# Peptides against a protein of PDB entry 5D63: the designs that were tried, part 154

Target 1, 292 residues: chain A of PDB entry 5D63
Amino acid sequence: SLRRGIYHIENAGVPSAIDLKDGSSSDGTPIVGWQFTPDTINWHQLWLAEPIPNVADTFTLCNLFSGTYMDLYNGSSEAGTAVNGWQGTAFTTNPHQLWTIKKSSDGTSYKIQNYGSKTFVDLVNGDSSDGAKIAGWTGTWDEGNPHQKWYFNRMSVSSAEAQAAIARNPHIHGTYRGYILDGEYLVLPNATFTQIWKDSGLPGSKWREQIYDCDDFAIAMKAAVGKWGADSWKANGFAIFCGVMLGVNKAGDAAHAYNFTLTKDHADIVFFEPQNGGYLNDIGYDSYMAFY

## One batch from the design tools (peptide; made by RFdiffusion4, then SolubleMPNN)

Design b2_p22_7_s1 (from b2_p22_7, 12 letters changed)
Fold by OpenDDE base, seed 1:
Structure b2_p22_7_s1 (fold): chain B 292 residues (1-292), chain A 22 residues (1-22)
Amino acid sequence: as target 1 above (292 residues)
Amino acid sequence: SAEDEMFERFRAEYRALVASLE
C-alpha cells in the first residue's frame, strides 16, 4: 500500500507530472499535466498523501505549495470532469477530495480513483503538453491505459526512515542519542540545500571562538532551512529535513557540531559542513547526539 | 543527561534564530 508521504506524481505514459496550475490556492484552480525537471523541487507538483484511517488505500492529496487539496469537481462521475485544487482538510469526509490509490495492473504504477465517483484521474489523451487537461474518467483497476497510470515518486521520509538511515551509518558514536522533532520530512536536493545555505549568509559568517563557532553555524543552517520551509510551503504536517549533530573525533580530544541530510535514495545520510558548504561521507567525527 | 541538556540548549537556540530570521 502507498505510504503517507510527499510525492511527485508522474504519468506512466508521458513525461508529465500532476501540477497545480500556478500553485494557486484559489478554489477551482485547474490541476494539469506539466513537464518537470528531475532532481529538482518542482514546486507546484508535490503532493502530501494523507491516509484516511479505517478506509483502505484512501487518501487526501494536499498540494504542498498551495495547501489546497485535489478535488473532483462536484464529485461528478462524468468523463471529463475537472480535477481542481480546493480548500479542504487532511481527514475530510468530502468524497470529492478522497482518492483511493492502489497499484495498477503493471505492479509499479498507481491508479488514482475518486472515492465517491469511482472514476480515475486521467491525463486526457495522454497529452504531454504543459497545461494538458487532467480529469476524472471512467476506467477499471485492471486496465492498462497509461493515461490513468501514475508513478508515485516519494520525495519525503518518515522519522523512522531517517532514524534507520542514521543507524546504519558508520560514523555514529556508541553513545548516540537522536531526538526526532517531526514525523515526515521533505528531503531536499543538494542543490536546493546549498542554495538555502548561500542565502542564509553563512558563507560570509566569521568563525569566532565560542561566540560564533561550530554549533552556531550548525544551528543557523537548521534555522535557515526551517525558515525556508515556512516561507515556501502552505501545507502543514511535514518538515524540511535538516539535521544537527554533535560529534567527537576518534581520538576523543575534539568535538564538532555539523549538519546532515539524506542521500537521494533516502537510504543513507551525508554530512554537511555549514562553515564551508561541503558535503562529506566522513566528516571526521562520530555523532553522539542529533536532532532533526 | 548531558545529551538531554545539550539538546534543550540547541533547541532553544534554534527557536531563537528562527524567530530572528522571521
Scores: peptide ipSAE 0.018, ipTM 0.516, DockQ to the pose 0.059
Fold by OpenDDE base, seed 5:
Structure b2_p22_7_s1 (fold): chain B 292 residues (1-292), chain A 22 residues (1-22)
Amino acid sequence: as target 1 above (292 residues)
Amino acid sequence: SAEDEMFERFRAEYRALVASLE
């Protein structure tokens, strides 16, 4: 079954993603097909899938940018019914906003069925143009029509997945203690992570003994990412991944505070030095404590 | 130890940060 998480949802037939037009939070904003750029944020094309308790394979889909939800207009079962953004809640009982999401017959892509109407999210005519209509359309789970098949590219990790990635890293001290603060984390591309770092003013900050040293840099980076998240997204129920670590060197005579993020495949961590903006596989310290 | 002191200071600062963001 599909895990809770943030997804970039891409059509199986053409290079088009499910896009909330202009990222507008207005009720009735069209959801459309739109081109995307791999390994970028794709601002209007990220969706938080929240599983509905005790309803198998059924989710709400919240647009990260607008904070509105995927909504089948009037819950109509007619082919061609508009799919729009609309205000809602994560655990709504409104069948217009409940979507059963399961694997298609090809075992890789998913189909998105409205819980009430039993119609499927359809990229009409497989149109790859920007602004192409997405609508509810009749279909079956076993049908091979790529207009109704979608790849769910997971852009987030759970706290458990992050914990596992940390545990696999060779630069973790035997006394390591991790403090998990959130349940789901959007993982940023390094380019975005670096841009936040640049915009924070940290590149111009000067190291000063005790008054502004490694811990201040690391916390400032965490704060910058947090602020960026708060300012960028209207959806709730997720955080932006940016970890803080305290580490000790092999000799045991020096300590350091630094940041870390996840690799592209979400399987490993990479260390980030907020004092110079560098990414390192080995920062020269073994972590005995982390916040994330 | 120096590590313990650093840990406690950092923990306190981090709690303050979290409070400011939520």
Scores: peptide ipSAE 0.021, ipTM 0.552, DockQ to the pose 0.056
Fold by OpenDDE base, seed 2:
Structure b2_p22_7_s1 (fold): chain B 292 residues (1-292), chain A 22 residues (1-22)
Amino acid sequence: as target 1 above (292 residues)
Amino acid sequence: SAEDEMFERFRAEYRALVASLE
């Protein structure tokens, strides 16, 4: 079963992703195939999958950038029916915006079936060009047509997954307490995380004893990430991952405040020093408190 | 607890800094 989360949805046949054209919030904006760059944000190509309670394997798909939803035009079962962005809500009853998503016969890719029409999201002709049509098309769950098979690359973690990653890290103090602030987190690539750090002004901030020291740097970084998230995305129901930790050294005679994020595979955390922008597997402290 | 107090302090600072970035 597909988990709630943010996904980059890539065609199984060609290197093309499901893209909301120009990231526009206008009703009827075409959803198209578009090239993508691995390990980048791919702004118009991120989709929040929200599972519908009591309807097996069925979701709404909200474009993260525009805040609009994947919509089969007029709910038509005709092959070639346009798939567009359209205003909606996460738990809508509109079958034009309800998608049953299950594994294909190959066991790796997914198929995306409209709940009402029973047609499938199709990259028409497997066209790999930018702007290629994506439409509803007749099909079955068991056929092998790659035009209708999609890889769901998870770009987010749940709070539970983040908690598990922290728990696996060897640099956690025995008295550790974690405070979870949100339920789902978009995990940024380091390049984006670093850019937010640079734009925050922290690289030019002066360390001053007590008045502006490690805790101020760490909180400022988290604030900058929060602001970046609010300014960048129209969708709701998720946050941007950036943690704050308080740690103590092995000798017990020094403390530090710092940030952390998740590794690319989401299995581990990596520490971030907001005073110099460095990423470290061992920052020299064991965390006794975190919030994220 | 001491941890709770620190959390509340940091949370307050976070909110203030977010506001200052607007």
Scores: peptide ipSAE 0.018, ipTM 0.514, DockQ to the pose 0.060
Fold by OpenDDE base, seed 3:
Structure b2_p22_7_s1 (fold): chain B 292 residues (1-292), chain A 22 residues (1-22)
Amino acid sequence: as target 1 above (292 residues)
Amino acid sequence: SAEDEMFERFRAEYRALVASLE
């Protein structure tokens, strides 16, 4: 079953992703096929899948940027019915916005079926051009048509996954205590993480004993990421991953505060030094405390 | 210890940060 999370949804046949045109929050904004750049944010192409309780394999899909939901126009079962962004709620009962998402016959891609109409999200004619029509179309679960098959590339991690990644890291102190603040985290590419760091002013900040030292840098980075999240996305129910750690060196005679994020594959953490913007697999400290 | 002091200070600051983001 598809897990709750943020997904980049890519067509199985052509290099096109499900895109809310211009990221507009207006009702009726077209959802279209659009090119994407791997390992980037792809702002208008991120979707929060929220599972509906007690309805098997059924979700709402909220566009992260606009905060609007994938909506089959009038819930029509006619082939070619527009799929648009529309205002909604995560746990709506509106069948226009309920999508059953299950594996396709190839076992890797998914099909997206409207709960009410039983039609499928279709990249019309497999058109790879920007702005290509995405519509509801007749189909079956076992059909191999790539126009209706989609890869769900997970762009987020659950708190449990983050916890597991931390637990696997060799630079964790025996007295480690972790504090989990959110349930689902968008994991940023390092380039974006670095840009937030740059925009925060931290590169120009000067270390000063006690008054602005390691903990201040680490917290400032966390705050900057939080603000970036709040300013960038209209959807709710997720956070931006940026951890804070306190660590002690092997000798036990020095402590440090620093940040951490997740690697591209979400399997490991990488340490981030907010004083210089460096990413390190070994920052020279073992964490005894983390907030994330 | 220095670790304990840092922990308590950081925890307080972090709580304030979280509250500011609510």
Scores: peptide ipSAE 0.021, ipTM 0.548, DockQ to the pose 0.056

Design b2_p22_7_s2 (from b2_p22_7, 13 letters changed)
Fold by OpenDDE base, seed 4:
Structure b2_p22_7_s2 (fold): chain B 292 residues (1-292), chain A 22 residues (1-22)
Amino acid sequence: as target 1 above (292 residues)
Amino acid sequence: SKEDEMFELFRKEYRELLASLA
């Protein structure tokens, strides 16, 4: 079954993603097909899938940017019914906003069925143009129509997944303690992570003994990412991944504070030096503490 | 523990720095 998480949802037939037009929070804002750029933040195209307890394979889909939810207009079963953003809650009982999401017959893509109407989210005519209509449409689970098949590219990790990624890293001290602050984390592309770093002013910050040294840089980076998250997204229930670590070198005579994020495949961590903006697989320290 | 103390220190500094960026 689909896991709770943030997804970029791409059509299986054409290079188009499910996009909330202009990222608007207004009720009735069209959800449309739109082009996307791989390995970037596609601002209006990220959706938090929240599983509904005791309802198999059924979710709400919250647009990360607007904080509104995917909504089948009037819950109508008519083909061509608009799919829009609409105010809602993660655990709503409104069938207009409940979506059963399961694998399609091809075993890779998903279909998105409205819980009430039993119609499917459809990229109308498979139109790849920006602003193409997305609507509820009749269909079946086994139908091969690519207009109704979607790849769910997971853009987030759970705290457990992050913990697992850390645990398999060879640069973790035997006394490591991790403090997990949130449950789900949007993982940023390095380019975005770096841009936040640049915008924070850290590249121009002066190292000063104790008063502004490694721990200050590392915490400042995490603070900057936190602020960026708060300023960028209206949805709740997730965080932006940016960790802080304390590590000790092999000789045991030096300690360092630094950041870390996750690799593109979310399987590993990569260390980030906030003093110079570098990404490293080996920062020269073994972490004995982290929080994220 | 030492780790707990250090974590609390980080928490404090994090909040302060977050506030400074606001």
Scores: peptide ipSAE 0.020, ipTM 0.500, DockQ to the pose 0.062
Fold by OpenDDE base, seed 1:
Structure b2_p22_7_s2 (fold): chain B 292 residues (1-292), chain A 22 residues (1-22)
Amino acid sequence: as target 1 above (292 residues)
Amino acid sequence: SKEDEMFELFRKEYRELLASLA
């Protein structure tokens, strides 16, 4: 079953993703096929899938950028019915905005069925052009039509997944205490993470004994990421991953505060030094405290 | 615990710095 999370949704037949046109929050904004760039944010193409309690395999899909929801126009079962962004809520009962998402017959891709109409999200004619029509269309769960098959590329981690990644890292102190602040985290590409760091002014910040040292840098980075998240996305119910750690060296005579993020595959953490913008697999300290 | 105290301090600083970035 599909997990709650943020997904980049890519067509199984052509290199096209489900895109909310212009990221607009207006009701009735077309959802279209659009090209994407791997390992980038793809701003208008991120969707928070929220599972509906007690309704098997059924979700709302909230566009991260606009804060609006995938909506089948009038809930119509007619082939070619528009799929649009529309205001809504995560746990709506509106069947126009409820989507049953299950594996296709190929076992890798998913199909997206409207809960009410039982039609499927379809990239019409498999058109790979930007702005290609996405519509509700008749279909079955077992047919192999790639127009209705979608890869769900997970762009986020749960707090549990983040915790697991931390736990398997060799640079964790035996007295480690982790504090989880949110439930779901968008994991940024390093390029985006670095750009936030640059834009924060931290590269030009001066280290000063106690008054602005390692802990200040680490907190400032997390604050910058938080601010970036708040300013960039209209959807709620998720955070941007950026951790803070306190660590002690092997000799036990030095401590440091630093940041960390997750690797691309979300399986491991990588340390980030906010004083110089470096990514390290070993920062020279074992973490005894973290919050994220 | 010491870790709890440090967390609370960090949380406070985080909120203050977040606000300062407005």
Scores: peptide ipSAE 0.019, ipTM 0.483, DockQ to the pose 0.060
Fold by OpenDDE base, seed 3:
Structure b2_p22_7_s2 (fold): chain B 292 residues (1-292), chain A 22 residues (1-22)
Amino acid sequence: as target 1 above (292 residues)
Amino acid sequence: SKEDEMFELFRKEYRELLASLA
């Protein structure tokens, strides 16, 4: 079953993703096929899948950028019915915005069925062009038509997954205490993470004894990421992953505060030094405390 | 909230650790 999370949804047949046109929050904004760039944010193409309690395999899909929801126009079962962005809520009862998402027959991709109409999200004619129509279309769960098959590339991690990644890292002190502040985290590409760091002014900040030292840098980075998240996305119910750690060196005679994020595969953490913008697999300290 | 609880606990421990490192 599909887990709650943020997904980049890519067609199984052509290199096209489900895109909310122009990221507009207006009701009726077309959802279309659009090209994407791997390992980037793809701003208008991220969707928060929120599972509906007590309704098996059924979700709302909220566009992260616009904060609007995937909506089958008038809930019509007619083939070719437009799929649009529309205002809504995560736990709506509106069947126009409820989507049953299950594995396709190939076991890798998913099909997206409207709960009410029982039609499927379809990249019409498998058109790979930017702006290609996405519509509700008749189909069955067992059909192999790639127009209705979608890869759900998970762009977020749960708090539990983050915790597991930390636990696998060898640079964790025996007295480690972790504090989880949110439930679901969008994981940023390093390029985006670095850009936030640059925009924060931290590259120009100077280390000063106690008054602005390692903990200040680390917290400032965390704050910058938080602000970036708030300013960039209209959807709620998720955070941007950026951790703060306090660590001690192996000799036990020096402490440091630093940041960390997750690797591309979300399986491991990578340390980030906010004083110089470096990414390190070993920052020279073992973490005894973290919050994220 | 659970978040508030965790944050308060963090702040407490953070302060204690900072004091021990001073």
Scores: peptide ipSAE 0.018, ipTM 0.498, DockQ to the pose 0.292
Fold by OpenDDE base, seed 5:
Structure b2_p22_7_s2 (fold): chain B 292 residues (1-292), chain A 22 residues (1-22)
Amino acid sequence: as target 1 above (292 residues)
Amino acid sequence: SKEDEMFELFRKEYRELLASLA
């Protein structure tokens, strides 16, 4: 089963992703096929899949940027019916915005079926052009048509996944206490994470004993990421991953505060030094406390 | 709420740990 999370949804046949045109929050905004750049944010192409309680394999799909939802126009079962962004809620009962998402016959890609119409999200004619029509179209679960098959690339982690990544890291102190603040986290590319760091003013901040030292830098970075998230995305129900750690060195005579994020594969953490913007696999400290 | 209790515990422990930072 597909788990709750933020996904980049790519066509199985051509290098095109499901894109909310211009990221507009207006009702009726077309959802289209569009090119994408791997290992980037792809702003208009991120979708929060929220599972509907007690309805098997059924989700709403909220565009992260606009905060609107994938919507089959008038819920029509006619082939070629437009799929648009439309205002909604995560747990709506509107069948126009309910999507059954299950594995296709190939076992890797997914098909996206409208709950009401039973038609499938279709990249019309497999058109790889920017702005290509995405529509509801007749189909079956076992059909191999790549126009209706989609890869769901997970761009977020659950708090449990983050916790697991931390637990696998060798630089965690035996007395470690972790505090989880949110449930789902968008994981940023390092380039974006670094840009937020730069824009925060931290590169120009002066270290001062006690009054502005390691803990202030680390908290300032966390705050900057939080603000960036709030300012960048209209959807709710997720956070941006940026952790704060307190660690002790091997000698036990020095403590440090620093940040951390997740690696590209989401399986491990990487440490971030907010005083210089460096990414490190070993920051020289073992964490005894973290919050994220 | 339970969440509030957890946050309060976090805040307390965080303050104590911050005080121990070198």
Scores: peptide ipSAE 0.018, ipTM 0.469, DockQ to the pose 0.206; fails the geometry check

Design b2_p22_7_s3 (from b2_p22_7, 13 letters changed)
Fold by OpenDDE base, seed 4:
Structure b2_p22_7_s3 (fold): chain B 292 residues (1-292), chain A 22 residues (1-22)
Amino acid sequence: as target 1 above (292 residues)
Amino acid sequence: SKEEEMFARFRAEYHALVASLK
């Protein structure tokens, strides 16, 4: 079953992703096929899948950028019915915005069926051009038509998954205590993480004993990421991953505060030094406390 | 707020650790 999370949804047949045109929050904004760049944010192409309680395999899909929801126009079962962004809520009962998402016959891709109409999200004619129509279309779960098959590339982690990644890291102190602040986290590419760091002013900040030292840098980075998230996305119910850690060195004669994020595969953490913008697998400290 | 509480705890624990290492 598909987990709650943020997904980049890519067509199984052509290199196109489900894109909310211009990221517009206006009702009726077309959802279209659009090219994407791997390992980037792909701003208008991220969707928060929220599972509907007690309705098997059924979700709302909220565009992360616009905060609007995938909507089958008038819930029509006619082939070619527009799929648009539309205002909504995560746990709506509106069948126009409820999508049953299950594995296709190939076992890797998913099909996206409108709960009410029973039609499927279809990249019309498999058109790979930017702006290609995405519509509701007749189909079956077992049909192999790639126009209706989608890969769900998960771009987020749950707090539990983050916790597990931390637990697997060898640089965790025996007295480690972690504090989870949110439930689901968009994991940024390092390039984006670094850009936030650059834009924060931290590269120009001067280390000063106690008054602006490691803890200030680390907290400032987290604040910068939080602000970036708030300024960038209209959807709610998720955070941007950026952790803060306290660590002690092996010799036990020095402590440090630093940041961390997750690796591309979300399986491990990588440490980030906000004083110089460096990423390290070993920052020279064992984490005794973290919050994220 | 929860975040403020976490920051306060962070600072307290950091300073305690630093103090213990001196």
Scores: peptide ipSAE 0.023, ipTM 0.525, DockQ to the pose 0.785
Fold by OpenDDE base, seed 1:
Structure b2_p22_7_s3 (fold): chain B 292 residues (1-292), chain A 22 residues (1-22)
Amino acid sequence: as target 1 above (292 residues)
Amino acid sequence: SKEEEMFARFRAEYHALVASLK
């Protein structure tokens, strides 16, 4: 079954993603097919899937950017019914905004069925053009029509997944204590992570003994990421992944504070040095404490 | 080192903070 998380939802037939037009928060904003760039944020094309308790395989889909929800207009079962962004809540009972999401017959892609109408999210005619119509359309779960099949590319990790990634890293001290601050984390591409670092002013910050040293750099980076998240996204219920670690060297005579993020496959962590913006698999310290 | 000691204190205080939030 589909896990709670943030997804980039891509058509199985053509290189188009489910896009909230202009990222607008207005009720009735069209959801359309749109091109995307791999390994980038794709701002208007990220959706938080929130599973509905006690309703199998059923979710709300909140656009991360607008904070609005995928909505089948009037809940109509007519083929060609508009799918729009609309205000809502994560655990709504409004069937216009409830979507049953299960694997298609190919075992890899998903189909998205409106809970009420039983119609499916359809990229009309498989149109790959920007702004192509996405609508509710009749269908069945076992049909192979790629217009109604979608890949759910997970862009986030749960706290448990992050914890597991940390646990398998060889540069963790035996006395390690990790503190989880949130439940779900959007994992940024390194390019975005670096851009936040650049925009924070840290590249020009002066190292000063005690008054502004490693811990200040590391915390400033986390604060910058937090602010970026708050300023960038209207949806709630997730955080932006940026960890802080405290580590000790092998000799045990030096400590350091640094950041870390997750690799693209979300299976491992990579260390980030906020004093120079470098990514390292080995930062020269073993972490005895982290919060993220 | 003094830095290590400071980090240890931070760790302890953070633990207490997190505990207070739960």
Scores: peptide ipSAE 0.010, ipTM 0.440, DockQ to the pose 0.081
Fold by OpenDDE base, seed 5:
Structure b2_p22_7_s3 (fold): chain B 292 residues (1-292), chain A 22 residues (1-22)
Amino acid sequence: as target 1 above (292 residues)
Amino acid sequence: SKEEEMFARFRAEYHALVASLK
């Protein structure tokens, strides 16, 4: 079954993603097919899937940017019915905004069925052009029509997944204590992470003994990422991944504070030095404490 | 709540560890 998380939803037939036009929060904003750039944020094309308790395989889909929800217009079962962004809540009972999401017959892609109408999210005519219509359309779970098949590219990790990635890293001290601050984390591309670092002013910050040293740099980076998240996205219920670690060197005579994020495949962590913006697989310290 | 307890523990331990670094 599909896990709670943030997804980039890509058509199985053509290189087009489900896009909320202009990222607008207005009710009735069209959801359309649009081109995307791999390994980038794709601002208007991220969707938080929230599973509905006690309703199998059923979710709301909240646009990360606008904070509005995928909505089948009037819940109509007519082929060609518009799919739009509309105000809502994560655990709504409105069937216009409830979507049953299960694997298609090919075992890799998903189909997205409206809970009420039983029609499917359809990239009309498989049109790969920007702004192509996405609509509710008749179909069945077993059909192979790529117009109604979607890849769900996971862009986030749960706290449990992050914890697991940390646990298998070889640079974790035996006394390690980790503290989880949130439940689901959008994982940023390094380019975006670096840009936030640059915009924070940290590259020009002066190291000063005790008063502004390694811990201040690391915490400032986390604060910058948190602020970036709050300023960039209107959806709630997730955080932006940026960890802080305290570590000790092998000799046991020096300690350091630094950041970390997750690798592209979300399987491992990579260390980030906020004093110089470097990414390292080995920062020279073993972590005995982290929070993220 | 469990969350409040968790964060209270976090704050206490974080403060102690950070203080030891300085």
Scores: peptide ipSAE 0.025, ipTM 0.489, DockQ to the pose 0.172; fails the geometry check
Fold by OpenDDE base, seed 2:
Structure b2_p22_7_s3 (fold): chain B 292 residues (1-292), chain A 22 residues (1-22)
Amino acid sequence: as target 1 above (292 residues)
Amino acid sequence: SKEEEMFARFRAEYHALVASLK
């Protein structure tokens, strides 16, 4: 079963992702195939899958950038029916915006079936060019047609997954207390995380004893990421992952405040020093408190 | 201790920040 989360959705046959053209919020904006760059944000190609309560394997798909939803035009079952962005809500009853998503016969990719029409999201002709048509098309769950098979690459973690990653880390103090602030987190690539750090002004901030020291740097980074999230995305129901930790050294005679994010595979955390922008597997402190 | 001092001050500041961002 597909988990709630943010996904980059890639065709199983060609290196093309499901893209909301120009990230436009206008009703009827085409959803198209488009090239992508691995390990980058791919702004117009992120989709929040929200599971519908009591309807098995069925979701709405909200474009993260535009805040609009994947919509089968007129809910038509005709092959070639346009798939567009359209205004909606996460828990809509509109079958034009309800998608049953289950594993294909190959056990790795997914198929995306419109709940009402029972047609499938299809990269028409398997066209790998930018702007290639994506449409509803007739099909079955067991067919091997790669035009209708999609890889769902998870770009987010739940609060529980983040909590588990922290728990696995060896640099957590026995007195650790964690405070979870949100339910789902977009995990940024380090390059994006670093760029936010640079844009925050922290690289030029002066360390001053007590008045602007480690805790101020760490909080400023968290604030910068939060603002970046609010300014960048129209969709709701998720946050941008950026943790803050307080730690104590092994000797017990020094404390530090720092940030952390998740590794690429989302299985572990990596520490981030906001005073110099460095990523470390061991920052020299064991965390006794975290906010994220 | 430094740990306790940071715990108290940082917690207060962070909660205020969260309130301002949401």
Scores: peptide ipSAE 0.008, ipTM 0.456, DockQ to the pose 0.057

